# Peptides against a protein of PDB entry 6O8C, part 126

Target 1, 262 residues: chain A of PDB entry 6O8C
Amino acid sequence: VGLRYEKISLPKIHPRYDLDGDASMAKAVTGVVCYACRTASTLLLYQELMRKGVRWLVELVKDDYNETVHKKTEVVITLDFCIRNIEKTVKVYEKLMKVNLEAAELGEISDIHTKLLRLSSSQGTIESSLQDISSRLSPGGLLADTWAHQEGTHPRDRNVEKLQVLLNCITEIYYQFKKDKAERRLAYNEEQIHKFDKQKLYYHATKAMSHFSEECVRKYEAFKDKSEEWMRKMLHLRKQLLSLTNQCFDIEEEVSKYQDYT

## One batch from the design tools (peptide; made by RFdiffusion4, then SolubleMPNN)

Design b2_p20_6_s4 (from b2_p20_6, 7 letters changed)
Fold by OpenDDE base, seed 3:
Structure b2_p20_6_s4 (fold): chain B 262 residues (1-262), chain A 20 residues (1-20)
Amino acid sequence: as target 1 above (262 residues)
Amino acid sequence: DEELEEALKILEELFEEVEK
């Protein structure tokens, strides 16, 4: 389900001054934060691609909607025409009945008229359903893609860049710790600097991990959840639209049976 | 558009997941 990424955690940072241990720790921290940067970038890309896909799908469904509306309109025109013709025929037969008692034929035509009127009534239900679908797809509607712009992470947030800055700081300290390790022993002032840098490393690493977890992963997961919910609703809407289309075809087919009487 | 193709692939995957 979605992008898979490894759960990462910072290594334990020991407070003791140890040049070998500190270099190893710094290396591990660098690796973890580097992975966070890459993962954040991947998660961002996924969301951006999904947003594009969502927009595309919305347009596709709108096109399908328009086609259905067109078909519905066609059926309404055909049905109305058929009704008008049958009504004319009914009037003619009513006149003839007064002369030659064509009661059986009049009854049959009247029954057809009644059936056509029922079909016409069903068009109102289809229209109402289409209006509902239109409202859901419209801006501010329940199936609008506004969530895609609100949820998740965005390039404008510059999360990857912020993490990269922290990674750069961490990497710099790591390289210094490698040098310190190579020296085996530091002068007092250099030792103090090393200790301060270790504190800075911890600060940057913690900040990076917090930012990654809270601003990247959490928001991505929220976006993913919203996308799944939206997709389910969209699929349901497509099914509804297909059903309405089929109803229009069914009505058209039924009307065609009576066209010979017009 | 390569990006669109990738987006559609992601949507398809999502579709399959939701349909299951």
Scores: peptide ipSAE 0.199, ipTM 0.835, DockQ to the pose 0.918
Fold by OpenDDE base, seed 4:
Structure b2_p20_6_s4 (fold): chain B 262 residues (1-262), chain A 20 residues (1-20)
Amino acid sequence: as target 1 above (262 residues)
Amino acid sequence: DEELEEALKILEELFEEVEK
């Protein structure tokens, strides 16, 4: 899961003044930091897209939940109606028995009544489960998508922009080092500037790598881990919801068998 | 919406991985 990227490290920066070596080093550093910028951008985009997907999935599951609740309600109405009708029938037969009229069907009707009451009890369990699901999907619930807003990197962090600024500084120094290399020999003042710029390069590069690792990669990995955990829970919830839906259909089917007695 | 489509693809990949 997630984007594959290569672990990057800065090349060794030698303290020795060497125009050829420094130009080569600067080129390598530029490449590494450039890769970091692009990677950071890609990681950010991935997370933003994932957040959109998560929101979409939550809404989808909520819709499924609502449909299940609706189905459950429909079944409850049908079941209650059937129970009421059977109870009326039972009362009639009981009265007949009191006046010594044989009612061979009383036993069957009573059994149906008992079965319907059991089904009604099952509906209570389904209701409780649906309430639990609702609580889990609600704000502050265990399956809320609040993590998606808290974890990872965000556009507001401006990580890509910060890295780009550092890259620009590094690139500028690289171009200067390329020119210095072409000169083959620098005047004393230019040499001192070169040495100073090399220190700046090191500073910018280190800052870029630190920022990339700590603010981009680490946070991305945390986001990825949370997303996986959340998705597992969401899958389980969807399975549970499907099970409840199927139970409602099963109850409806069972009730339909007894509607002829109402 | 191309962005949504891409988001859904990413989500689907995640789904498939955690389902295993």
Scores: peptide ipSAE 0.204, ipTM 0.838, DockQ to the pose 0.909; fails the geometry check
Fold by OpenDDE base, seed 1:
Structure b2_p20_6_s4 (fold): chain B 262 residues (1-262), chain A 20 residues (1-20)
Amino acid sequence: as target 1 above (262 residues)
Amino acid sequence: DEELEEALKILEELFEEVEK
């Protein structure tokens, strides 16, 4: 998962003064740094989009959580009502038994009561699970999106702009070297300028590559790794919520079978 | 809206990866 990009490196820079070679080298450097700029921009965009997606997903899961809580509450009310009604019925039958009236249904009703109490106990477990999920989704929780704001690169870092500035400097030197090549021979002063520009080119290129690798690529990779880890946890949480929802529906269905006895 | 759609696409890709 994530964006695929090519690993780039600077061409070898020869120290020897060579107008043809220097022009070719400068062209290659320009290409490499240009690629770095584009890649940095793409990586930044990916991260920004991911941050938006993460926020969206968190809200979606929170909505699902709230719906599950609502359903759980509804089931609890229904279950409690059913239990109370069954208990009343049990008391009536017990009174009948005391006066030597046969109540063949007493055993069945008592069994139903026992089953309902077990369902009530399971509902408590569901509540505990929901509380755990809530804590994980809450600010500071394990599934908080704080990492998305901290990890990776951000527009405020101005990495693309910084690289672009370096690219502009490099490009300017490249075009000058192209002109120098066309002249075939330079005067002494022009030759010295060419040599100085070559040093500047190297400096800018090295700075660009270092910045790209350390501030763009490395941070992006860290962001990607964190995003994958977080996504696995979120997926598991969603599955857990679905399971809890299904349990609530199962309990509701089971309770509905006993409502005829109330 | 376009940005959100792209974000969702990225998320879908992540979901597919983590489900493997």
Scores: peptide ipSAE 0.197, ipTM 0.833, DockQ to the pose 0.937
Fold by OpenDDE base, seed 5:
Structure b2_p20_6_s4 (fold): chain B 262 residues (1-262), chain A 20 residues (1-20)
Amino acid sequence: as target 1 above (262 residues)
Amino acid sequence: DEELEEALKILEELFEEVEK
């Protein structure tokens, strides 16, 4: 998806001195470089907006993470309490069995105890997974938004301003060529100036196009690619986090079934 | 914030693209 922009190229600049042709060429070059300036600005804006969005999303996911951690902690407390109560009950029944009371109840409670211990073990896995997620979201982690600050173009690069300077130079030459065209014929000295300005136009135009392609478009595309990769990872992380949350709720529900025995 | 809304729109588009 991303922003759609047209691939632009400079018109052919003919070496032949032709006042009509040179004016037309200069007009076309001005148009192309003007488009480059506007496009560069649009691409920059897109990236800046994306950076804001990325920051927002990271904070959202961090909030979700914290909620999950909180829920996990509550479940651990509840589970530990339940285990302790069941263990006390088991001890009581063991003492009663020494007096030849029915073993059936002890068996059931013992099974519950075993199940609770298994649930407790699963909490360790959840904790490990949460720690992994935390590490990935932390500064320097794989899902940190550091890439958004490093990749792409930034206002501080002043790419649009640099292109605008070149555009101004090109536009000035274009206006001169328009005047030259109106003269139909130039004196020798004026002709030499025209030829020299044509070379300047060429250099400014090529510099603008190179800068646009290498410093604006290429970096934007790299930013876009990184953003897509990062987004895939974030989606996966969110799914993992949701899964962990659900596991916590499932454990809590299961523990609640056994609370009646405590 | 209009800028935030636009940013979110861009993110949504990115999400949709990645999910395809």
Scores: peptide ipSAE 0.202, ipTM 0.836, DockQ to the pose 0.923

Design b2_p20_7_s1 (from b2_p20_7, 11 letters changed)
Fold by OpenDDE base, seed 2:
Structure b2_p20_7_s1 (fold): chain B 262 residues (1-262), chain A 20 residues (1-20)
Amino acid sequence: as target 1 above (262 residues)
Amino acid sequence: DEVIKEAEKVWEEEEKERLE
């Protein structure tokens, strides 16, 4: 799960003035920072897509929850109706028992009544479970998606743009170093400029790599870890909802067996 | 160096925008 990226590092920068070496170094630095820019962009895109996925999944689970609640409500109504009908029948037979009639039938109906009451008791557990799920999905709940808006990198951070600015500066110096290399020997003033540009290159490169590592990669990894944890919890919750739905169907099936007595 | 100053300005502006 997640995007794979290669660990990058800056090449060693030698302090010695060397037109060939400096051009080669500058080329390598340009390549590394270019990779950082592309990677940062890809990581950002991934996070944005994941945020959309998270929102979608939340809505899906909410729909599943509502369907389960609806089914539970239907079963409760059916069960309560059946219980009331059986209770009426029991009362009629109890009156008949006073005249020593229909004793065997009363026993059977009483047993059905007891079974229905047990089923009714199980509905309380289902209700409690649904309430727990609702609380976890609610704003501020354990499964709230607020983390997805907070963790990781965002377009507003402009990390890619910042890196691109540094890359442009580095690239400009690289092209100059390529020209310097072609000259084979520089005048004193040009040599001093070259040395100064090399220091600038180092400054830009180190800033780029630090920013990439600390602001892009680190935050991405935190987002990834949080998303994986959250996703596992959400999948588990969906399984719980399915279990509750199945329990409702089981109760409905049991109640249907006794409808002939009502 | 004007180029460095310009780049730094861009970074500062972007950081300010991020914090708003």
Scores: peptide ipSAE 0.028, ipTM 0.591, DockQ to the pose 0.021; fails the geometry check
Fold by OpenDDE base, seed 3:
Order: C-alpha cells, then sequence, then structure tokens
Structure b2_p20_7_s1 (fold): chain B 262 residues (1-262), chain A 20 residues (1-20)
C-alpha cells in the first residue's frame, strides 16, 4: 500500500485585471504549489525508505539462502555417510550368507539401502531449486534490485528544491498582490507591473504543476508498482527457501531412523 | 526579476546535468 495523496489542480486564472480576484487567485496557487512541494518531499522520503527496505530484504534473503545451502550440504554429507555404512553392512551380510542363510536380515538392510538411495536422488531436485534461487538473486537476475536505483525519484534529482524555488517566486508575487489589494487602486506603472507579475505567476505555477506531475508523481507511481511486484516475488522466494529447508530436515529425520543399522 | 533569473538559472543548470 503506497502513500495516498490528493489530486490537485490549479485554479482558473482570469486575464482580467482585478486586484481582489488576483490576490485570491495567487493565494490559492500558493497553496496548491505548497502542497505539491510537501507531497513531493513525502513521496521522495517514501521511496528512500523503500530502497533501504529493499536492500535489507535482499541481504536477509541471501542469508537465508546461505543457511539453506549449508543445511543441504550437511544433510548430503550425513546421507552419504549413512549410505556408505549400509553398503559395507550389505557386503558383510552377503559374505555371511554364503556360509549361513541370514536372508531375512540381508533383505531388510537392502531395503534400507534402496530407500537411502532414493533420498539421495531427491537431493538433486533440491540442488536444482537452490541453483534457480541463486540465479534469481544474482546480479542481473530476475530478482535483482537494480530497479530500485533506476525507478522513481532520487534526492539527486532535486525535485523538491526546484519546486521550492518556484514556490518562492509564487509566494513573493502573492505577497505583492496582497499589498496591491490593500492599495485598492494602483498607478499606471504599478498596474502594468501587476499584470506582468500575474503572467509570471501563471508561468511558474504551470511549470511547478507540470514538474510535479511528470517528474514526481508519475515516477513515484512507477516505483511503487515495481516495488510491489518485486516484493511479492521476494516473499514467494522466501517461502520457497523455507520449503527447501523443511525438505532437508525431513530427509535428515528419515536418515536418523536408519542410524541404528549403521 | 532577480528571483526569476535565479530560478531560471537553477532550472537550466539542472536540465544541462540531466542531458549529460
Amino acid sequence: as target 1 above (262 residues)
Amino acid sequence: DEVIKEAEKVWEEEEKERLE
């Protein structure tokens, strides 16, 4: 669930010279652009936090992977040892059978051997799964976190600062328009300046809103969507690792049942 | 006028950096 923000739009700007209307309009514009600045900052912060979270999760999953690989290796060693011991026992019984008919015991041991070999074969599937996971986590893999550096907005983009500059310009004009309103009537030269400033206000406001929409909001949404998709996949992968770990434990437990025969 | 000029400079510089 991403950050919720309200859709904002600029008020209508009338070309007519009206000191009261212009002051009110300027106030509204200031408010809208101020909201854009704050929102942009919040969106940036969210993304930065998410990037930290992504890095953290990657490391966590890598650790889990390494632990699983270690456990798998341990089980393989144990299983191989058990198989070798059973094979030795089988050979001994085969020799004894030539002298004494101990067929029943030999049959039981042979069955155990067969079961152990089946367990050993299952290790190949686990190994393949681990290799797949490793591939996905590797640089350039399907679960690489390179997108986190590419998508969205970054502090280096200076979007908030850019918007703040525009906001400052707008605010200055707004304060002037408040003064103009208080004068009730402007001299000709002052009126011309007011009209010019109104045009500047419009320009700055439009630029701010365009920048906010195109460079802040759009990129944020793209980042959000990508992060959600990636997170889902990572969580699924973590579940897969857990499953593999459990399979290793299951094999270990089964092998332990036959240790009395080794 | 000075504030506008400053703002324009900031934006122009940033645009140049983006293109590099």
Scores: peptide ipSAE 0.029, ipTM 0.592, DockQ to the pose 0.022
Fold by OpenDDE base, seed 5:
Structure b2_p20_7_s1 (fold): chain B 262 residues (1-262), chain A 20 residues (1-20)
Amino acid sequence: as target 1 above (262 residues)
Amino acid sequence: DEVIKEAEKVWEEEEKERLE
C-alpha cells in the first residue's frame, strides 16, 4: 500500500511561433510542474512518516525479544532446578533398591527424568532460534533498519526546493506569454525574446521532469518496495517471537506437573 | 535571468555537496 500518483508528462512543445499556442502550452507546463512539486512534497512526507514507523516497530520488536529472552531464562532456571532435584531422587531410590524392591516408583521417576531431559534439549533449539533473531536484528543484520536512512528521498536532498525554483522560472515565462498573447502581435525584438523564453521554458520543464522522475519518483518507489519487504519480514519475525514465547510457557507448564515429585 | 541564476546556484551548490 503506497501513495497513488498519476504518471505525468510534459505536453508537446511545438517549435512554431504561435502566441496563443505558446501561452496555452506554458500554462499546461506550469500545471504539470506544479503537480510534480506537490507530489514530491507528498512523497517525501510519506517516507518521513514511514521512517518514524520503522523506528517504532524496531523498538517494539526489540522489546518483544527481550521479554522472550527473559521468559526463556526463567524457564531454563526452573527446568534445571527440577532436573537436579529429580536426579537426586533417582540416586536415593537406586540406593534403596539395593535394600528394598521399589522398582515401580523408580521407574516412574526415571521416566520423568527422561521427559525433563527432552524438554531441556528443546530449550537448546529455542536458544538457537533466539540467537538467529538477535543476529537478524543486530546492526548489519538482515532486518536492520539502515535501509530506511539510505533509501528514498530525504529533506536534505532539497528536491522540493529545487523543483520549486524551476517552477518559479516556468511561471514567470507563462505570465509573460500571457501578456504576449494579449498583444496579438509582437515587434521583432519582442518576438525574439519570446522565442528565447520558449527555449528556456523547455529547458526548465525538462530539467524539472527529469529530476522529478529520477530523483523523486524512482527513489520513492525503491523505498516503498524495500519498506514493504522489510515490514513483512519484521511481522513474521514478531510472530516467531510469539511462537517461541508460547513454547516457553508450554515447557513451564509441563515442568510444573512434575514439581510435586521433587 | 536572476531567477535562472538563482536556480543554477542552488543546483550547483547541491551538486557540490553531493560530490563532497
Scores: peptide ipSAE 0.028, ipTM 0.594, DockQ to the pose 0.022
Fold by OpenDDE base, seed 4:
Structure b2_p20_7_s1 (fold): chain B 262 residues (1-262), chain A 20 residues (1-20)
Amino acid sequence: as target 1 above (262 residues)
Amino acid sequence: DEVIKEAEKVWEEEEKERLE
């Protein structure tokens, strides 16, 4: 998953003075750098959109976490209430046994009490899991989104603008080379200017391609890789939260079976 | 020449910002 872009390379620039060849070369260079500029813009936009998506997903997962915590708290309250009621019932039956030996009912209630205590112990495991999830989502945690602000390219880098400036310079030279081609032959001074401009074009093009590859593409790929890894972890975390929620519902259902004894 | 100067200015300004 990610933006597809074509690997671009500069055409071969021959040192030989050739008005037709130089115009054709300049056209090709203009096309390549233009593509780089557009691609850089697209890559930047993608990253900005992904950053928004990351922030959105973090908030969504936090909401899921809070809902799970709320459900867990509800179950704990219900469970504790049920345990207290069963304990009171056990005490009453223990007193009655001293008088009328109703051992069978006491045994059943005692078994329920034991089961409820086991359910209560499982709540500790759920709590520890929720704490772990909270720690992972916290600032500095393993699932913090700080990487999204650090990795990749940013509007403040002005990469598109830098490339556009170089493109403008290259385009200007290209248009001049078109004019030179139309003249078929240049005077000595104009020929020297043409040769000089060809050198400038080479430097601008090389600078543009280096900047594109090192500051745009490379950083984008790093951002993409980190985003994919982080997204997988976040999706897994959401599944864990869902599992914990289901465990809470299961406990609630079991507790509801014993409410008739309270 | 003006376009080149402008390009150089943009790059120089960014280099200064990185050094600050």
Scores: peptide ipSAE 0.025, ipTM 0.583, DockQ to the pose 0.022; fails the geometry check

Design b2_p20_7_s2 (from b2_p20_7, 11 letters changed)
Fold by OpenDDE base, seed 3:
Structure b2_p20_7_s2 (fold): chain B 262 residues (1-262), chain A 20 residues (1-20)
Amino acid sequence: as target 1 above (262 residues)
Amino acid sequence: DEVIKEAEEEWEERERERRE
């Protein structure tokens, strides 16, 4: 998902002095640089919106993480309580066995105890997974959003304003060339000024196109690529959190089956 | 401002014609 923009190029600038041709060329240059300004503004806006989205998603995932940790903690408490109760029961039955009472009930309780201990062991794996997720989301982690503040273009770069200044210079020359065209013939001094302005126009246009391509488009594309990669990783992480949550619920359900024996 | 807008529109039209 990205903004589609067309590759732009400067019109051909003919070195020959031609009032009609120069006016037409200046008009075309004004047009393309104007398009570049608008495009740069749109690309900047897109990036700013994406940065807001990234921040929002980070907070959402952190909330999901905290909820999962809370659920895990709850299950651990419940499981530990159940294990302690079963262990007490086992001790009572062991004492009774010493007095020649039936062993069949002790076997069943012992099996439950073994199952609960296995469930407790699985909680350790969940804890390790949560710690890994936490480390990835932490500052300096693999899923940190620091790139969103560093990559791409920012309002502080003033790229649009810089392009606008160049556009203004180009537009002024275009207006003059339009007037020159209307005069049909220029005096020698005016002709020399026209030729000089044509060179200035070319300089401003080239500077604008270079700035647009190197500072606006290139940085935008880098930002876009990083954002897409980061987004895929974040979505995958959310799926992992959901899986861990479901595992906690599964354990809780299994433990609930044995609560009647305690 | 209108002159700039016209210049951009004309440029866009020419670019469209080149792709056709």
Scores: peptide ipSAE 0.418, ipTM 0.912, DockQ to the pose 0.026
Fold by OpenDDE base, seed 1:
Formats: structure tokens, sequence, C-alpha cells
Structure b2_p20_7_s2 (fold): chain B 262 residues (1-262), chain A 20 residues (1-20)
């Protein structure tokens, strides 16, 4: 999961004055920094899309949670009603046992009562699990999405724009080096300017690559790692919710078997 | 900018060749 990008490095910059070599070097530097700009933009876009996805998933899971809670509540009502009815029946049969020996029927009803109480106990476990999930999804919880707004790169960082400025400076020097190459030989003053521009080129290129590596790639990787971890946890949580929902349905089905006695 | 585009393309080609 995540975008694959190529590891990039600056071409070797030779200190020797060479119009042809310098033009070629400048072209290569322009190319790699251009790639860095494009890559930075792509990485930013990915993160922005992922943030949207994270928000969407949070809402989806919250909906799943609410549905599960609703189902649980429904089952609790049904179960409690059934228990109350069975308890009434038990009391009636206990009174009848004093007059008429209906031991078999009383035994059966008592067994049903015991089973229903066990189901009620399991419902308590479901409630506890739902509370745990709610806590995890709550603001400040373990599954909060605050990391998505903190980690990684953001449009406000203006990383692409900063790289673009450096690229522009590099490109200007590249254009000049193309012209210099075409001249074949420069006058002394122009040669000195060329040498200074080469130093500037190196400065801009190094700055661009450092910025790309430290502010774009590193932060992206951190974001990616956190997003993957968070996503795994969220998917697991969804599975837990599904399991709880199924347990509620199972309880409801079991209760329905005893409705004839209510 | 066509010149920048060309520079990037050439760089990409060289990098690809280096990896092969």
Amino acid sequence: as target 1 above (262 residues)
Amino acid sequence: DEVIKEAEEEWEERERERRE
C-alpha cells in the first residue's frame, strides 16, 4: 500500500570549467529536481486523498456502531420481555405443584429460564465490548484520526511551491548554460559569471534535494506508516462490530424459540 | 515548459538505463 517512488540523487557536479559538461550537468539537475517537484505533488495528493478516505471510513464505522447498538437494544428489550414472562410462568407452576404434581413441565420451564439468564449475561459482555469500541472511536481515543491532520505533508507547507522556486532558479541557469555552450567560448567576465552560476546551481540543487528528502519523503513515509497501522486497526474494529451484530442476531433467534412459552 | 519536460524525460531515461 502506498505510492512507489524512485530514490533520486543529484548528478555529480565536476568543479572543472567545461561548457559542454556544465550544460549537460545542468540539464540533468533540472531533470531530477523537476521529478522531485512532480513526485512531491503526487505524494501530497495521495495524502490529501487518504485524509478524505480516513474521514469517510470513520463515518462509516460510526454508522456501523450505531446500527449495532440499535440492534443490541432491540434484543435486550425482547429478551427482558421473554424473561419476565417465563418468570411469571415459573411462579404459576410452583403454586400448582403444591396441588397437582406437574414436575415435568416445571422442570422444562425452569431450564428455559436458566438459558435465558445465560443469554442475558452474554448481552452484558456485548454491552461492554460496545462501550470499549465507543471509547476507541471517541475524540482522543486510540482510533482517533487526529494523526491524519498532523502527520505528513500539507498544502499549507507549500513544499511544491518551494521546490518550484528552486527549479525555476535552476532552469534559468540551465538556459544560460545552453547559451554558453552554443557560444563555444566565453570572454573572461562571462566565464566568471558562468562559474558563479555553477555554484548557485549547486546550492539550489542541494537545497531542493534536501527539502525533498527531509520535508516531503520522510514525512510522507511517516504518514504512510501511521495510515497503514490505523487502517488495520479500523478494519479489525469493523470485524468486531460485525461479530457483535451476529451475536445479537443469534440471541434473538434463540429467544424466538421460547416465545411459545411466553 | 518544453525544455524542462525534455530535461526530466532525459533524466528519467538515464536513470532507467542505470537500473537495468
Scores: peptide ipSAE 0.417, ipTM 0.912, DockQ to the pose 0.025
Fold by OpenDDE base, seed 2:
Order: structure tokens, then C-alpha cells, then sequence
Structure b2_p20_7_s2 (fold): chain B 262 residues (1-262), chain A 20 residues (1-20)
């Protein structure tokens, strides 16, 4: 799960003035920083896509929740109706018993009434579970998606652009070093410039690598870890909702057995 | 752009070789 990227490091920079070596080094630095730019862009894209996915999943789970609540409500209505009808029947039979009639049937109906009341009690547990799920999905809840907006890297951070600027600086020096190499020998002033540029190259390269590692990779990894954890929790919650739905269906089925008595 | 691309390709190649 997630994007795989290669760990990158700066090439060794030799302090010795060497036009050929410096050109080669500059080429390598250009290469690695270019890779960093591309990788940073890819990591950013991945995170943005994941954020969209997170939002989508939240809505999906909310829909599932609403469906479960609807089903629960339906069952409650049906159950309450059945209980009321049975209670009416019990009252009628109790009156008849006073006249020594139909005692055997009253026992059966009373048992049904007791069973229905037990089913009604289970609805309370379902309701409590639904409330818990609702609280978890609510703003500030344990399954809130606020982390998705906070963690990781964002386009507003301009990490890719910052790296690109550094890459441009590095590339410029590389081009110069390529020219210097072609000259085979530099005049004193040009040699000094070359040495200074080499120092600048090192500075830019180091800055690029640090930025990439600390601001891109590290934050991405944190985002990835949080997303995976959150996703697991969301999937578990969906499973809970399904379980609650099934419980509602089970209760409905049980109630249907007694409808002939109502 | 082409020069940068070439630099990246060469770097990638060297990195692959190093890992092998």
C-alpha cells in the first residue's frame, strides 16, 4: 500500500578542483535532485487522491449509517405495533378467564408478549450502538477526517516548486561546468568563479535533499500511516453497521412469526 | 530539459548499478 520510492543521497563531492570531475558531479547532482522533484510531485499527487478517497468513504459510511437507522426505525415501529396488539389480546383473554374460559391460549399469548419485550430491549442496545457510531463520525469524533487536511504535504506548501527552483540553480551550474570542461583550462578569474559555483552547487544540493527528506518524504510517510490506521477503523465501523443491520433483520423476522396472533 | 532528463537517467542508471 502506498507509493514506493527510492532512497536518495547526494553524490560525493570532492574538494579538489577538477573540471572533468566537477562536471560529472554536477551532472549527478542534477540527476538526483531532478528525481527528488519528480518524486515529490508523485507523492503529492498520491496524497491528494487519497484525500479525495477519504472524503468519498466518509460519505459512503454516512449513507450506510442512515440506511441502518432507517431499518432500525422500521423494525421499532413494527415491533411496537405487534406489542400493542398482543397486549390488547392479553387483556381480552384476562377478562375471559374471569369467566373460566380459554386459559390455555392465554399462556401462549403471554409467552409471546414476553418474547416481544425482550426483542424490544435489544433495540435499545442497537440504538446505543448507532449513537456511538454517529458520535464517531461527527465532527470532532474519532473517525473525523480532519487529519487528512492537516497531515502530509499540500499544494499550498509549494514543495515541488521550491525543489524546482533549486534544481534550476543546480542545472545552471551544471551547464557552466560542462562549458568549463570543454575549455579544458580556465583563466584565474574563471577558475575562482568555478570554485565558488561548486560551493553554491553543494549548498543548493544539500538544501534540496534536506527539503525533500524532511518536508516531502517524512510528511508523506506520516500521512500514509495515519491514512492506513483511519482506513482500518472505517472499515471496521462499516462492518459494525452491517452487523446492526442484520440484527434488525433478525428481529423483524422473529416478529413476523407472531403476526398471526395479532 | 533534455539535459536534465539525461542527467536523471544517468543518475538512475548508476543507482541501479549500485544496488545490484
Amino acid sequence: as target 1 above (262 residues)
Amino acid sequence: DEVIKEAEEEWEERERERRE
Scores: peptide ipSAE 0.417, ipTM 0.912, DockQ to the pose 0.026
Fold by OpenDDE base, seed 5:
Structure b2_p20_7_s2 (fold): chain B 262 residues (1-262), chain A 20 residues (1-20)
Amino acid sequence: as target 1 above (262 residues)
Amino acid sequence: DEVIKEAEEEWEERERERRE
């Protein structure tokens, strides 16, 4: 579950000139746009943290991959060594069999050899799986983290700052409307200015809300969805790596049973 | 700014009340 934020809307703006109502409206507009600024900042922070998390997870999975590869390599070496030794033993027993000696023992050793070869064949499957994982983690792969740099909002977008500028404009008008309210009645010229400022307030407010919705919220949601999908895939991949590691351990254990014959 | 903070708090309170 991602960051919770409240869906916000502008308060109703009445067209009628009313000093008390306009001051109250301006206060409410200031409040909602302030909330939008804070929310935008929080959404940005969340995304930045998630980007760090994504990078961290990539490195973690790469480490897991390398460990798995290392283990696989170790097992391959051990297995190959064991196979070679068993093959030598088989040759010796074959020579002995020519002189009609120890035929029963040859059968046992031959069976071991066959089992080892089967284990060796399984290494090919592990290798192919590792290669697949490597390809998925590689640049341009299905699990590439390039989306994290593209999706969502970034500090360079200056969205919070843009909203803050609008908030400042709104706040200035709000302060003026508080003063106007305190005057109880305005002269004609001041009344006209008040009306114009009310229009400006509306303009700034709508611009702020549109920017918040389109450039902050929507992009955040897209980022969130993408991150969740990607994260799920990465976790699955990590489980696959663990499975491969376990397979290597299983093979190693099996090989250890036959080391006494080498 | 305390005035802005107050405005935000009041707005949040109103929104909460409307949703309840």
Scores: peptide ipSAE 0.417, ipTM 0.912, DockQ to the pose 0.025; fails the geometry check

